# Designs tried in a protein design run: peptides against a protein of PDB entry 2KNC. Part 27

Target 1, 74 residues: chain A of PDB entry 2KNC
Amino acid sequence: KGPDILVVLLSVMGAILLIGLAALLIWKLLITIHDRKEFAKFEEERARAKWDTANNPLYKEATSTFTNITYRGT

## One batch from the design tools (peptide; made by RFdiffusion4, then SolubleMPNN)

Design b2_p14_5_s2 (from b2_p14_5, 11 letters changed)
Fold by OpenDDE base, seed 5:
Formats: C-alpha cells, sequence, structure tokens
Structure b2_p14_5_s2 (fold): chain B 74 residues (1-74), chain A 14 residues (1-14)
C-alpha cells in the first residue's frame, strides 16, 4: 500500500483545525475570566467606596436644605 | 492528539 497521501493531508489538516479551534477557545476563555474578575473587583471597590462614604465624618450631603428665614409660608 | 497524529503517520508509512 503506497503511503495514503490523502490520509496524511487530511490528518494534518484536521490537526491544524483542532489546534486553531483550541487556541481560540483558550483565548476566549482567558478574556472571559479576565473580564469577570475585573468586573467583580470593580463592584467590590464600588461597594467599599459606598461603605467608606457612609463612614466619612466629612461627608456633607450635597443637598443643603436652606431654610429661608424670610419664607413666611403664606 | 499529537500521539494520534504520530500513530496515523506511522500507520500511513507502513
Amino acid sequence: as target 1 above (74 residues)
Amino acid sequence: LLDLLLALLLEALR
């Protein structure tokens, strides 16, 4: 049986396609894990910043209610 | 995968 050049070509082509697909899946998985970790860290930092703002004795509410002493409610 | 490729290559050369 001569070397089935067709079987060798199909096996090499199949291996290249599988390696390429595996590399794309690994790349997509790494990005997806990175983005989820970064988003989780950002939500944790926002949660901490909200707690720190609630405990900041210098936090003045941006809403200053000026009671106008001259407002005679008619 | 690499072992399967090597096995197919060896079988194609036989």
Scores: peptide ipSAE 0.038, ipTM 0.648, DockQ to the pose 0.227
Fold by OpenDDE base, seed 1:
Structure b2_p14_5_s2 (fold): chain B 74 residues (1-74), chain A 14 residues (1-14)
Amino acid sequence: as target 1 above (74 residues)
Amino acid sequence: LLDLLLALLLEALR
């Protein structure tokens, strides 16, 4: 009965390793899905905040474009 | 999978 004990020990060790690896993969997958959803929300909020800042009547652009009406391109 | 592993473990103990 020596070979049967070795098969049991190796099967239990293999099962623990497979369960541990599966748990780590599930954990990493859940984090990756969470982070992608949170990042997509953050980029949407950042895009909205940029539009709201552009519509702020107190925001003066650092550059004023003056059309020189006297510059008739010859 | 777990039941198959348990069955193999029980058979090896038998």
Scores: peptide ipSAE 0.039, ipTM 0.653, DockQ to the pose 0.235
Fold by OpenDDE base, seed 3:
Structure b2_p14_5_s2 (fold): chain B 74 residues (1-74), chain A 14 residues (1-14)
Amino acid sequence: as target 1 above (74 residues)
Amino acid sequence: LLDLLLALLLEALR
């Protein structure tokens, strides 16, 4: 019995689709891992910049807490 | 990987 040409065609099409899907998943995984590492570095740099700002004796917080002396919270 | 796919294809053609 010769190879069922339909089974061969469907197997080749299925293999191409699976390889394409696997390549896209690997690519997405690599990007996601890269982006998480870059984001972690960015958050570390932001945390360091906040620390450097907090220790700068010339830095005046832009947020002045006004205690409203007349605010009696009922 | 390609050799495994080729082997599976050859087995499907047998």
Scores: peptide ipSAE 0.031, ipTM 0.612, DockQ to the pose 0.333
Fold by OpenDDE base, seed 4:
Structure b2_p14_5_s2 (fold): chain B 74 residues (1-74), chain A 14 residues (1-14)
Amino acid sequence: as target 1 above (74 residues)
Amino acid sequence: LLDLLLALLLEALR
């Protein structure tokens, strides 16, 4: 039987589609892993910055509680 | 997967 040209063409097309899909999946996986590592690092740095802000003697709370000394609760 | 594609290609060329 001569080579089934249709089977060869469909196999080549299928291989190209599978390679393209695999490349997209690998690319998406690499980005997703990268973004998760970067986000985890960012949250760690943000957690440290909160601790550093709490210990920073130059940090003034934006809210000041003023006790009105003239308030005689009658 | 690659071996299956190669096997199908070889069978198509036979």
Scores: peptide ipSAE 0.039, ipTM 0.648, DockQ to the pose 0.325

Design b2_p14_5_s3 (from b2_p14_5, 10 letters changed)
Fold by OpenDDE base, seed 5:
Structure b2_p14_5_s3 (fold): chain B 74 residues (1-74), chain A 14 residues (1-14)
Amino acid sequence: as target 1 above (74 residues)
Amino acid sequence: LLALLEALLKLALE
């Protein structure tokens, strides 16, 4: 008694669905790993740039204290 | 994948 044609069709459909799902999971995993590595690198470069800026003798703090001459602090 | 297809083909010919 050959396997019912339905069992063969369902097995082929199941195999295609499993391959498609595996490909999507691999794709999502690769993107997630890539994005985390890129973000970690960006934060490291940003931290380094902040240290390099702090050591730059030409860096002036963008915060200017404006003393309002009319401000009489009570 | 090919081995699975061959196994299914053999099973379908029995």
Scores: peptide ipSAE 0.057, ipTM 0.723, DockQ to the pose 0.193
Fold by OpenDDE base, seed 3:
Structure b2_p14_5_s3 (fold): chain B 74 residues (1-74), chain A 14 residues (1-14)
Amino acid sequence: as target 1 above (74 residues)
Amino acid sequence: LLALLEALLKLALE
């Protein structure tokens, strides 16, 4: 008894959909891994740039936080 | 990919 033609058609359609979904998941996974590696490099470069700025003897912080001990809020 | 589809079609026609 050959397989039902409807079962064959539905199995082929299901296989194509599963392959398409698997390809999209693999693609998303590759992008997510790439983006995490790029973000880690960006944060490392940003950290180095902050250290280089902090070690510059000519750099004066543009913002100094002074705690006014007499300010109790209005 | 095409060879896998052909193999699946042959298996489904046996």
Scores: peptide ipSAE 0.056, ipTM 0.723, DockQ to the pose 0.289
Fold by OpenDDE base, seed 4:
Structure b2_p14_5_s3 (fold): chain B 74 residues (1-74), chain A 14 residues (1-14)
Amino acid sequence: as target 1 above (74 residues)
Amino acid sequence: LLALLEALLKLALE
């Protein structure tokens, strides 16, 4: 029985589609991993900058507690 | 990939 030319053509088309789909999935996965790593670094640097700003000796707290030592509650 | 090519070649020779 000669080669079923239709089976060969469909198998080659299927292989090309699967390779193309696999390449797109790998590409999307690599981008997603890259973006998550970059975003995590950015958030870490931003958190560190916020902590450094919070330790700024020029920062005045909006609330000051004063103990009135002269208050005699009569 | 090579195993796929071999399988296709076998299928084409049957």
Scores: peptide ipSAE 0.059, ipTM 0.726, DockQ to the pose 0.197
Fold by OpenDDE base, seed 1:
Structure b2_p14_5_s3 (fold): chain B 74 residues (1-74), chain A 14 residues (1-14)
Amino acid sequence: as target 1 above (74 residues)
Amino acid sequence: LLALLEALLKLALE
């Protein structure tokens, strides 16, 4: 049977689509891994900055707990 | 890429 031009065209189209899809999946995977690593670093730095702020003697919490010494819970 | 083209060319000649 002579060269099935339709099989060749469909195989080339299929190969291009598969390569394109694979490239998009690899790209998305690389971005997702990068973003997760960067976000983990950002959360670690934010946690450290929060600890440093809590140790700042100038930081007064907006919430002051007043112990009412006259409240005898009977 | 070249090996894929060769495989397609071989498939076209069968």
Scores: peptide ipSAE 0.064, ipTM 0.737, DockQ to the pose 0.291

Design b2_p14_5_s4 (from b2_p14_5, 12 letters changed)
Fold by OpenDDE base, seed 2:
Structure b2_p14_5_s4 (fold): chain B 74 residues (1-74), chain A 14 residues (1-14)
Amino acid sequence: as target 1 above (74 residues)
Amino acid sequence: LLELLRKLLEEALK
């Protein structure tokens, strides 16, 4: 009767630990999938904002190209 | 799992 009680206690403890670990893994997996979907949406919105900026006639590129007419490349 | 725990409990109670 002594060894059987210890086996039952260890099996219950092991089952609780496995269920707890499985729940944490499922939770982490759900968060990771959520974060990847949110990041993909954010990059899509950022890409759209770049396209809208490129088509905005009020957008002046910060780069002014001065053509130096006196620069004859050596 | 629950059936295994039940069988283990039944054997421990016997």
Scores: peptide ipSAE 0.057, ipTM 0.720, DockQ to the pose 0.243
Fold by OpenDDE base, seed 4:
Parts: C-alpha cells; structure tokens; sequence
Structure b2_p14_5_s4 (fold): chain B 74 residues (1-74), chain A 14 residues (1-14)
C-alpha cells in the first residue's frame, strides 16, 4: 500500500499540471485568434483609408501620359 | 477521463 499512495499523489499532481497547462494553452490560443482578427480589421480599415485617398478627386496621378499626335515616325 | 479518475479513487480507497 506504500507505492499505491505515491502513484495516486503523482497522478493527481500530473493531472492538475496537465489541466493547468491545457487551460493556459487554450487561453493563449483564444488571445492569439482575437489579436489576429483585430489586426486583420485594422489592416482592412487602413486599406479603406488608402482607397479613400486614391479615390480623392484631388489626387492627380503624377504621371500624365501625353500621346504626341505630331510624332510621324520617319 | 472520469473513468480514469474513478479507477484511481478506487485504488486509493483499497
């Protein structure tokens, strides 16, 4: 009966440690998924702000291609 | 899991 009590104590301690570790891993996973969703939303809002800047009718493209109608290639 | 805990409890009570 001596080794059986030690095996039970070690098994209970091991189970508590495994449950605690599993809870910490689940918690870290939930935070990581939340932070990735919030970051994806922030990048979408930043992309929309860039599109609103590009659709600003005051933004003239710095490159106007003039087709020279007088260029007769000889 | 619950059956494992039951077996461990039954071994501890013998």
Amino acid sequence: as target 1 above (74 residues)
Amino acid sequence: LLELLRKLLEEALK
Scores: peptide ipSAE 0.048, ipTM 0.710, DockQ to the pose 0.159
Fold by OpenDDE base, seed 5:
Structure b2_p14_5_s4 (fold): chain B 74 residues (1-74), chain A 14 residues (1-14)
Amino acid sequence: as target 1 above (74 residues)
Amino acid sequence: LLELLRKLLEEALK
């Protein structure tokens, strides 16, 4: 009795599904690694821009802390 | 996997 034609068909269908799933997982993994590297670069550039603003002698903080010396918390 | 498919095909063709 040759191997059931059904077992061959199910094996081929299973192989196609596994290859398709593996290809989708590899594709998603590559995109996720690419996106994380790009996002990390953007966050580093944003962090550097914030530090450069702190070292810019022309940057006047828009927030002046006025210490009201007459505010006795009584 | 590919070699298993080949063996299954060779057995199905016998």
Scores: peptide ipSAE 0.056, ipTM 0.715, DockQ to the pose 0.236
Fold by OpenDDE base, seed 1:
Structure b2_p14_5_s4 (fold): chain B 74 residues (1-74), chain A 14 residues (1-14)
Amino acid sequence: as target 1 above (74 residues)
Amino acid sequence: LLELLRKLLEEALK
């Protein structure tokens, strides 16, 4: 009955390690899902803000193309 | 897992 105690101790240690690893994997999975959802919302909000500005007749582009009337293209 | 722990505990107590 000596080898059975070692098998029990190793199995308990292995179970604790597996529970710890499973908890870390679940935690990483939850963070990864959260971050991807947050990033997707941020990109959607940024896309909406661009469309709202593009459809606003009061929006003036920060970049104005000035045709220089004195530019004689060579 | 829990059932394996129970079986191992029962074998260790015999």
Scores: peptide ipSAE 0.057, ipTM 0.720, DockQ to the pose 0.302

Design b2_p14_6_s1 (from b2_p14_6, 11 letters changed)
Fold by OpenDDE base, seed 3:
Structure b2_p14_6_s1 (fold): chain B 74 residues (1-74), chain A 14 residues (1-14)
Amino acid sequence: as target 1 above (74 residues)
Amino acid sequence: IEELLKLAQELLEK
């Protein structure tokens, strides 16, 4: 029985499709891991910036209470 | 890839 050239061609095509699909899955996985690591760094930097702002002696609260020494409430 | 090449070779030898 000669080689079923159609089976060989379909198997090679199927292999190429599976490799392409595997490459896309690996690519998506790598991007997803990269994005999660970048987001984790961003949240760490944001947390650090919040701590730095809290300890910064130049931090001016958006709400400042001014005691008016001349205000004698009637 | 090598396993698929081997499978293609085994299918070509039958």
Scores: peptide ipSAE 0.038, ipTM 0.671, DockQ to the pose 0.258
Fold by OpenDDE base, seed 1:
Structure b2_p14_6_s1 (fold): chain B 74 residues (1-74), chain A 14 residues (1-14)
Amino acid sequence: as target 1 above (74 residues)
Amino acid sequence: IEELLKLAQELLEK
């Protein structure tokens, strides 16, 4: 039976689609690995900044509690 | 690419 030209065309189209899908999956995987490494570095830097603040004896909290002496509760 | 070419050849020889 002569080559089913339709089967060859469909197989080539299917192969192109599979290569395109594989390329998108590889691209997404590379981005996901990159973003996880960058996020881990960001969390380490943020943790270090928190530790540095906690060990700084000159750190004043931005919030001060003032007792309002004029507040007579209802 | 080579595997796809081989598949196309195998389909062409049938």
Scores: peptide ipSAE 0.035, ipTM 0.660, DockQ to the pose 0.279
Fold by OpenDDE base, seed 5:
Structure b2_p14_6_s1 (fold): chain B 74 residues (1-74), chain A 14 residues (1-14)
Amino acid sequence: as target 1 above (74 residues)
Amino acid sequence: IEELLKLAQELLEK
């Protein structure tokens, strides 16, 4: 029986779909790794800025804790 | 891809 032209066509279509899906997965993986590295850098810079603020003797806390001595927590 | 090409060639020669 001559080559099942249908099997060849379905195999080519399946291969194109698999290559397209693999390319999309690789692309998404690269973006996700990039975004995770950038986010980790931003969180490190934010953490450093908080520590630098804590070590700055000129920093006055904008929040005064008012201890209400008359508040009986009942 | 190369295995698919070989399979397509083997199917075309039979």
Scores: peptide ipSAE 0.032, ipTM 0.635, DockQ to the pose 0.365
Fold by OpenDDE base, seed 4:
Structure b2_p14_6_s1 (fold): chain B 74 residues (1-74), chain A 14 residues (1-14)
Amino acid sequence: as target 1 above (74 residues)
Amino acid sequence: IEELLKLAQELLEK
């Protein structure tokens, strides 16, 4: 019996859908890996900028801890 | 890939 034309058509349609889905997943994976690498570079540059700011003698910390030496806790 | 080619060949030989 020759190949059932319906089975051939459904198998080709299924293969096209699976290839399309696989291509979308690969594309999303590549973008996600790219974005994670770019974000890691951005966080490294931010960490360097924070280090450079901490070594700047003109940088004043936004928070000053004042210890009141006259506070006798009762 | 080889198993998919075998399945495709078995479908064509029926």
Scores: peptide ipSAE 0.025, ipTM 0.602, DockQ to the pose 0.314

Design b2_p14_6_s2 (from b2_p14_6, 11 letters changed)
Fold by OpenDDE base, seed 4:
Structure b2_p14_6_s2 (fold): chain B 74 residues (1-74), chain A 14 residues (1-14)
Amino acid sequence: as target 1 above (74 residues)
Amino acid sequence: VEELLKKALELLEK
């Protein structure tokens, strides 16, 4: 009965550790899936806001290209 | 897990 009791105790401890690890992995997976969905929504909203800004007639690009028509390259 | 618990219970009853 001595070795059988030790095997039972070690198997129960191992099962509890495996269940705890599995629960943590499931929890991390659920958070990761949630975060990826929220990030995808945030990037879509940011892409829409950028599109709306690009179509805003009050938005002036910070870069103006001036073509000097009098520049005769020597 | 359940089969290990059943075996553990059977070993406690002997």
Scores: peptide ipSAE 0.027, ipTM 0.593, DockQ to the pose 0.344
Fold by OpenDDE base, seed 5:
Structure b2_p14_6_s2 (fold): chain B 74 residues (1-74), chain A 14 residues (1-14)
Amino acid sequence: as target 1 above (74 residues)
Amino acid sequence: VEELLKKALELLEK
C-alpha cells in the first residue's frame, strides 16, 4: 500500500505547525534574553550612579536636617 | 519538509 496521501498531507501540516511553533519559541526566547540583558544593564548603571553620587563632592543632600533648638526631649 | 513535498508530488503524479 503506497503511503496514504492523507498521511503525507497530515505529516506536512504537522511539520509546518512544528516549524511555526519552534520559530515563535526561538523569537520569544531571543526577546526574553535581550530584555533581561538590557534590564540587568540598567540596574547595574543605576547601582553605579548611586555610588558615584555618594562620591560626588557637589552632591547636596535634598534632606535639610533642621535641628529644632526648642525640642527638649522630655 | 521539502522531502515530504517531493514525495507528495511524486504520489500525485502516479
Scores: peptide ipSAE 0.030, ipTM 0.612, DockQ to the pose 0.211
Fold by OpenDDE base, seed 3:
Structure b2_p14_6_s2 (fold): chain B 74 residues (1-74), chain A 14 residues (1-14)
Amino acid sequence: as target 1 above (74 residues)
Amino acid sequence: VEELLKKALELLEK
């Protein structure tokens, strides 16, 4: 009794479907990892740009605390 | 295509 040609055909079809599904999952995983790495770099660069703006000698804080030299607290 | 499938089935029944 040769291997049931139906079992062989179904196994080959199943293998092709599993390989196709695995390839799609790997592709989606690679894109998701790439996008997360790119987003993490973008947030790091944005954080660095925020810190560099804080050290910008041209940055005037919108809030200036004036110490009133004439305030003698009684 | 259908004739090839019928011939393949006839070869399996034998």
Scores: peptide ipSAE 0.014, ipTM 0.396, DockQ to the pose 0.058
Fold by OpenDDE base, seed 1:
Structure b2_p14_6_s2 (fold): chain B 74 residues (1-74), chain A 14 residues (1-14)
Amino acid sequence: as target 1 above (74 residues)
Amino acid sequence: VEELLKKALELLEK
């Protein structure tokens, strides 16, 4: 009767530890997948916002290239 | 898990 009780107790403790570890891994995996989807959505929204600003008549490009026709490269 | 808990309970009653 002694060895069977110790084996059962050790198996229950091992099962609880494995379930706890599995739950933490699943939780971390779900968060990591969520964060990657949210980041992909954020980059898509940022790309769209850049296109929408380019079509906004109030948008002034921060960089204007002017060809100075008076610059004769001497 | 439930079968291990049942076995643990049955062993505690003996």
Scores: peptide ipSAE 0.028, ipTM 0.613, DockQ to the pose 0.279

Design b2_p14_6_s3 (from b2_p14_6, 12 letters changed)
Fold by OpenDDE base, seed 1:
Structure b2_p14_6_s3 (fold): chain B 74 residues (1-74), chain A 14 residues (1-14)
Amino acid sequence: as target 1 above (74 residues)
Amino acid sequence: VEELLRLIQELLRL
């Protein structure tokens, strides 16, 4: 009996769908790996910028707490 | 491409 033409058509359609799904999964995986690397770099750059801001010698806190060492509460 | 052709040929043999 020759190959069931229906089985051949369904197998070719199934193969095309599987290739399409595999391509989408690979694409999503590549984006997810890229985004994780870029986000890690962004958080590192943000951490460096926060350290530079903490060491800004021009930043005077708007609140100076003067502890009066001579105030013995009576 | 060749592996896909072999797979199609195996499916054609069923």
Scores: peptide ipSAE 0.033, ipTM 0.608, DockQ to the pose 0.269
Fold by OpenDDE base, seed 4:
Structure b2_p14_6_s3 (fold): chain B 74 residues (1-74), chain A 14 residues (1-14)
Amino acid sequence: as target 1 above (74 residues)
Amino acid sequence: VEELLRLIQELLRL
């Protein structure tokens, strides 16, 4: 019996759809891996910047506690 | 690609 032309057409269409879906999944996976690596670098740089700010002798904490030595509580 | 070609060849042999 000659090849069922409908089975051949449906198999080719299904294969094109599967290749397209696989390409989109690979593309999304590559972007997701890239973004995770870039975010990890950004958090490492932000951590280093916090350590550098904590050791900056020009950084004064906004909270200064003054003890008033002249306060005689009654 | 090769598996698709094998599948097409199998479908053409039926």
Scores: peptide ipSAE 0.037, ipTM 0.623, DockQ to the pose 0.372
Fold by OpenDDE base, seed 3:
Structure b2_p14_6_s3 (fold): chain B 74 residues (1-74), chain A 14 residues (1-14)
Amino acid sequence: as target 1 above (74 residues)
Amino acid sequence: VEELLRLIQELLRL
């Protein structure tokens, strides 16, 4: 029996769809891995910048918390 | 690629 032309058409269509889906998944995976590495680096640099700011003797916080020694919370 | 070619070849043999 020759190949059923419908089976051949459906198999080719299915293969094209699966290849397209696989390519999109690989592309999304590569982007996701890239973005996670870049984001992790950004958060590390941000953490370092926060530590450097906290240790900078020239940095004065714009907000000073004064403990009011006369505030007896009644 | 080879598994896809085998799958197509199997489907063509049915």
Scores: peptide ipSAE 0.034, ipTM 0.604, DockQ to the pose 0.317
Fold by OpenDDE base, seed 5:
Structure b2_p14_6_s3 (fold): chain B 74 residues (1-74), chain A 14 residues (1-14)
Amino acid sequence: as target 1 above (74 residues)
Amino acid sequence: VEELLRLIQELLRL
């Protein structure tokens, strides 16, 4: 009995959908891995720049906390 | 792709 033309058509349609879905999943996975790696580097560089600014002896904090030893609140 | 081709070939032989 020849294969039901309907079963062949449904199998081909299902295969095209599965290949399309697999391609979209691979594409999304590659982008997600790329973006996470780039974002992690950017946050690491930003963290290093913040630490380097904090350790820069040329960076005078604009807020000098002067403990006024003469301020006895009367 | 190959598994699909095998499945189609199996369906064509039944």
Scores: peptide ipSAE 0.034, ipTM 0.602, DockQ to the pose 0.362

Design b2_p14_6_s4 (from b2_p14_6, 11 letters changed)
Fold by OpenDDE base, seed 1:
Structure b2_p14_6_s4 (fold): chain B 74 residues (1-74), chain A 14 residues (1-14)
Amino acid sequence: as target 1 above (74 residues)
Amino acid sequence: VEELLKLAEELLRL
């Protein structure tokens, strides 16, 4: 029985749709990998900035505790 | 495109 021309047409259409879906999945995967690398780099740069602040002996905390030397707390 | 053509030829031979 000759190939059902409808089955051939539907299979070709299905294959085009699968290629389109695969391309979208690859595109989404590439973006997701890119975004994760950029976010990891951003978190590393932010971690380095915290380390530089924590190890900088010139960093004065914005909170200055003024010990009032005149406070005789009895 | 070429793989779709090969697949169409394979389906045409079944």
Scores: peptide ipSAE 0.036, ipTM 0.658, DockQ to the pose 0.261
Fold by OpenDDE base, seed 5:
Parts: structure tokens; C-alpha cells; sequence
Structure b2_p14_6_s4 (fold): chain B 74 residues (1-74), chain A 14 residues (1-14)
């Protein structure tokens, strides 16, 4: 019996859907990898800026620890 | 693409 025209149509439709889904998955994966690399750089720069602030001799801590010499911990 | 062409040729031969 000649090629079942329905099987050919369903196979072509299935192939188009699979190619479209694969392209969307690849696109989403590339964006996700890009965003994760950018976010990792921003977190590294924030960590470095905190280290540079801790080593800056001009940084005065806003919190002065007042040692109350009259507080005997009893 | 080539695997889909081979599959279409195989389906066309049945």
C-alpha cells in the first residue's frame, strides 16, 4: 500500500515540533549560562569591593564599640 | 536533516 500520507504528515509535523522545541531549549540554555556567568561576576565584584573596603585605612566603622568599664559581668 | 531525509526515504519505500 503506498506511503500512508497520514504517517508522512504526522512525521513532518512531529519533526517540526521537535526541531522547534530543541531550538527553544538550546536558546534557554544559552541565556541561562550567560546570566549565571554575569551573576557570578557581579557577586565576585561585590565580594572584592567588600575586601577593598575592609583594607581601606580611610574606612571608619560606623559602629564604635564602647567598652563600659563599669559593667562587671556578674 | 540527513537522518530525517533517510527516515522519509525509508518511510516512502514501505
Amino acid sequence: as target 1 above (74 residues)
Amino acid sequence: VEELLKLAEELLRL
Scores: peptide ipSAE 0.028, ipTM 0.616, DockQ to the pose 0.354
Fold by OpenDDE base, seed 4:
Structure b2_p14_6_s4 (fold): chain B 74 residues (1-74), chain A 14 residues (1-14)
Amino acid sequence: as target 1 above (74 residues)
Amino acid sequence: VEELLKLAEELLRL
């Protein structure tokens, strides 16, 4: 029996839909991986900027522990 | 890829 033209048409339509869906999923996956890598770099740069701010010699800790050497507890 | 080729050959043999 020659190939049922209906089966061939439905298989080609199904293949095109599956290829299109697979291409969209791959594209979304690549973007998601790219965005996660860029976000990780941004958080690393932000962590470095926070470290540079914490090591800024102008940032005197607001808590000066003054040990009063003359406090003889009675 | 090979399973897709086998499926395509099976569809062409109907």
Scores: peptide ipSAE 0.026, ipTM 0.594, DockQ to the pose 0.234
Fold by OpenDDE base, seed 3:
Structure b2_p14_6_s4 (fold): chain B 74 residues (1-74), chain A 14 residues (1-14)
Amino acid sequence: as target 1 above (74 residues)
Amino acid sequence: VEELLKLAEELLRL
């Protein structure tokens, strides 16, 4: 039986399509992992910047506790 | 790639 040229052609076409699909899936996966790592770093840096803002010497608390040294509570 | 070559060789033997 000669090689079923149609089966060979369809298998090669199927293989090329599967390789192309696999390459697209790998590419999408790599981008998704990259973006998640970059976003996680950005959220860590943002969290760190928020903690540093709490210790910012330029932060004026909206509430100043004034200890009145002359207040002798009766 | 190598598995696809083996599959192509197997299909070529039918």
Scores: peptide ipSAE 0.033, ipTM 0.644, DockQ to the pose 0.259

Design b2_p14_7_s1 (from b2_p14_7, 11 letters changed)
Fold by OpenDDE base, seed 3:
Structure b2_p14_7_s1 (fold): chain B 74 residues (1-74), chain A 14 residues (1-14)
Amino acid sequence: as target 1 above (74 residues)
Amino acid sequence: VLDKLLEELLKKLL
């Protein structure tokens, strides 16, 4: 009994569909991993820039608290 | 980066 030509054709079609689906899943996974790594770097750089701004000698706080040394509250 | 690699691969395939 030779291989049923229908079983061979269906197996080849199924294999092509599975390879195509696997390629799309791998592609989506690679993009998702890339985007998460790029976002994580962006948040790290943003965090670093916020810390550098806090140590910037040109930073003037919008609120200056003046302690009046002459105020003796009665 | 990966999109640029895909565009370069597509330009080599087409």
Scores: peptide ipSAE 0.026, ipTM 0.572, DockQ to the pose 0.034
Fold by OpenDDE base, seed 1:
Structure b2_p14_7_s1 (fold): chain B 74 residues (1-74), chain A 14 residues (1-14)
Amino acid sequence: as target 1 above (74 residues)
Amino acid sequence: VLDKLLEELLKKLL
């Protein structure tokens, strides 16, 4: 019995659709992994920049608490 | 997986 031409056509169409879907899933997975690595690196660099700022002897806090020695609370 | 599917399709075609 020769192959059912309809089964062959449907199998080829199904294979093309599955390959297209698989390619999109792989592409999305690669982007997602890339973006997660880049975001993790960005958060690490931002964390380091805060530590480097905190340990920088040239860092001046935007707010300094001065105890006024002349303030006797009445 | 794809190669086995292709071989099964070829065996059904021939």
Scores: peptide ipSAE 0.030, ipTM 0.582, DockQ to the pose 0.354
Fold by OpenDDE base, seed 4:
Structure b2_p14_7_s1 (fold): chain B 74 residues (1-74), chain A 14 residues (1-14)
Amino acid sequence: as target 1 above (74 residues)
Amino acid sequence: VLDKLLEELLKKLL
């Protein structure tokens, strides 16, 4: 029995859809891996910049605690 | 498993 032309057409259509879906999944996976690597570098650079700011002798904390030594709580 | 399914599909297509 020769290949049923309907089975051949449906198998080719199914294969094209599966290849298209696989290509979209691979594309999304590559973007997601890229974005995670870029975000990890950005957070590392931000952590270094925060460390450099904390060690900057010109950085003054916005909060100064003043203890009034003359305050005798009655 | 996948290879056996592919072989069975190819045997039905030929």
Scores: peptide ipSAE 0.025, ipTM 0.538, DockQ to the pose 0.161
Fold by OpenDDE base, seed 5:
Structure b2_p14_7_s1 (fold): chain B 74 residues (1-74), chain A 14 residues (1-14)
Amino acid sequence: as target 1 above (74 residues)
Amino acid sequence: VLDKLLEELLKKLL
């Protein structure tokens, strides 16, 4: 029986759908990996900036602890 | 690559 034209058409449609789905999955995967790498760098830089601020001798705490010398804890 | 797979599928369908 000659090539079932319906089977050929359905196979081509199925192949186009699979290629389109694969391309979308690869694209989403690349974006997700990019965003996760960028976010990890920002959290590392933020952690480093906090560490460098703790070691900076020019860092004045915005909170001055006023020791009230008249507060006898009774 | 895709063309060879299509040709092999066509040969199996014929």
Scores: peptide ipSAE 0.031, ipTM 0.594, DockQ to the pose 0.306

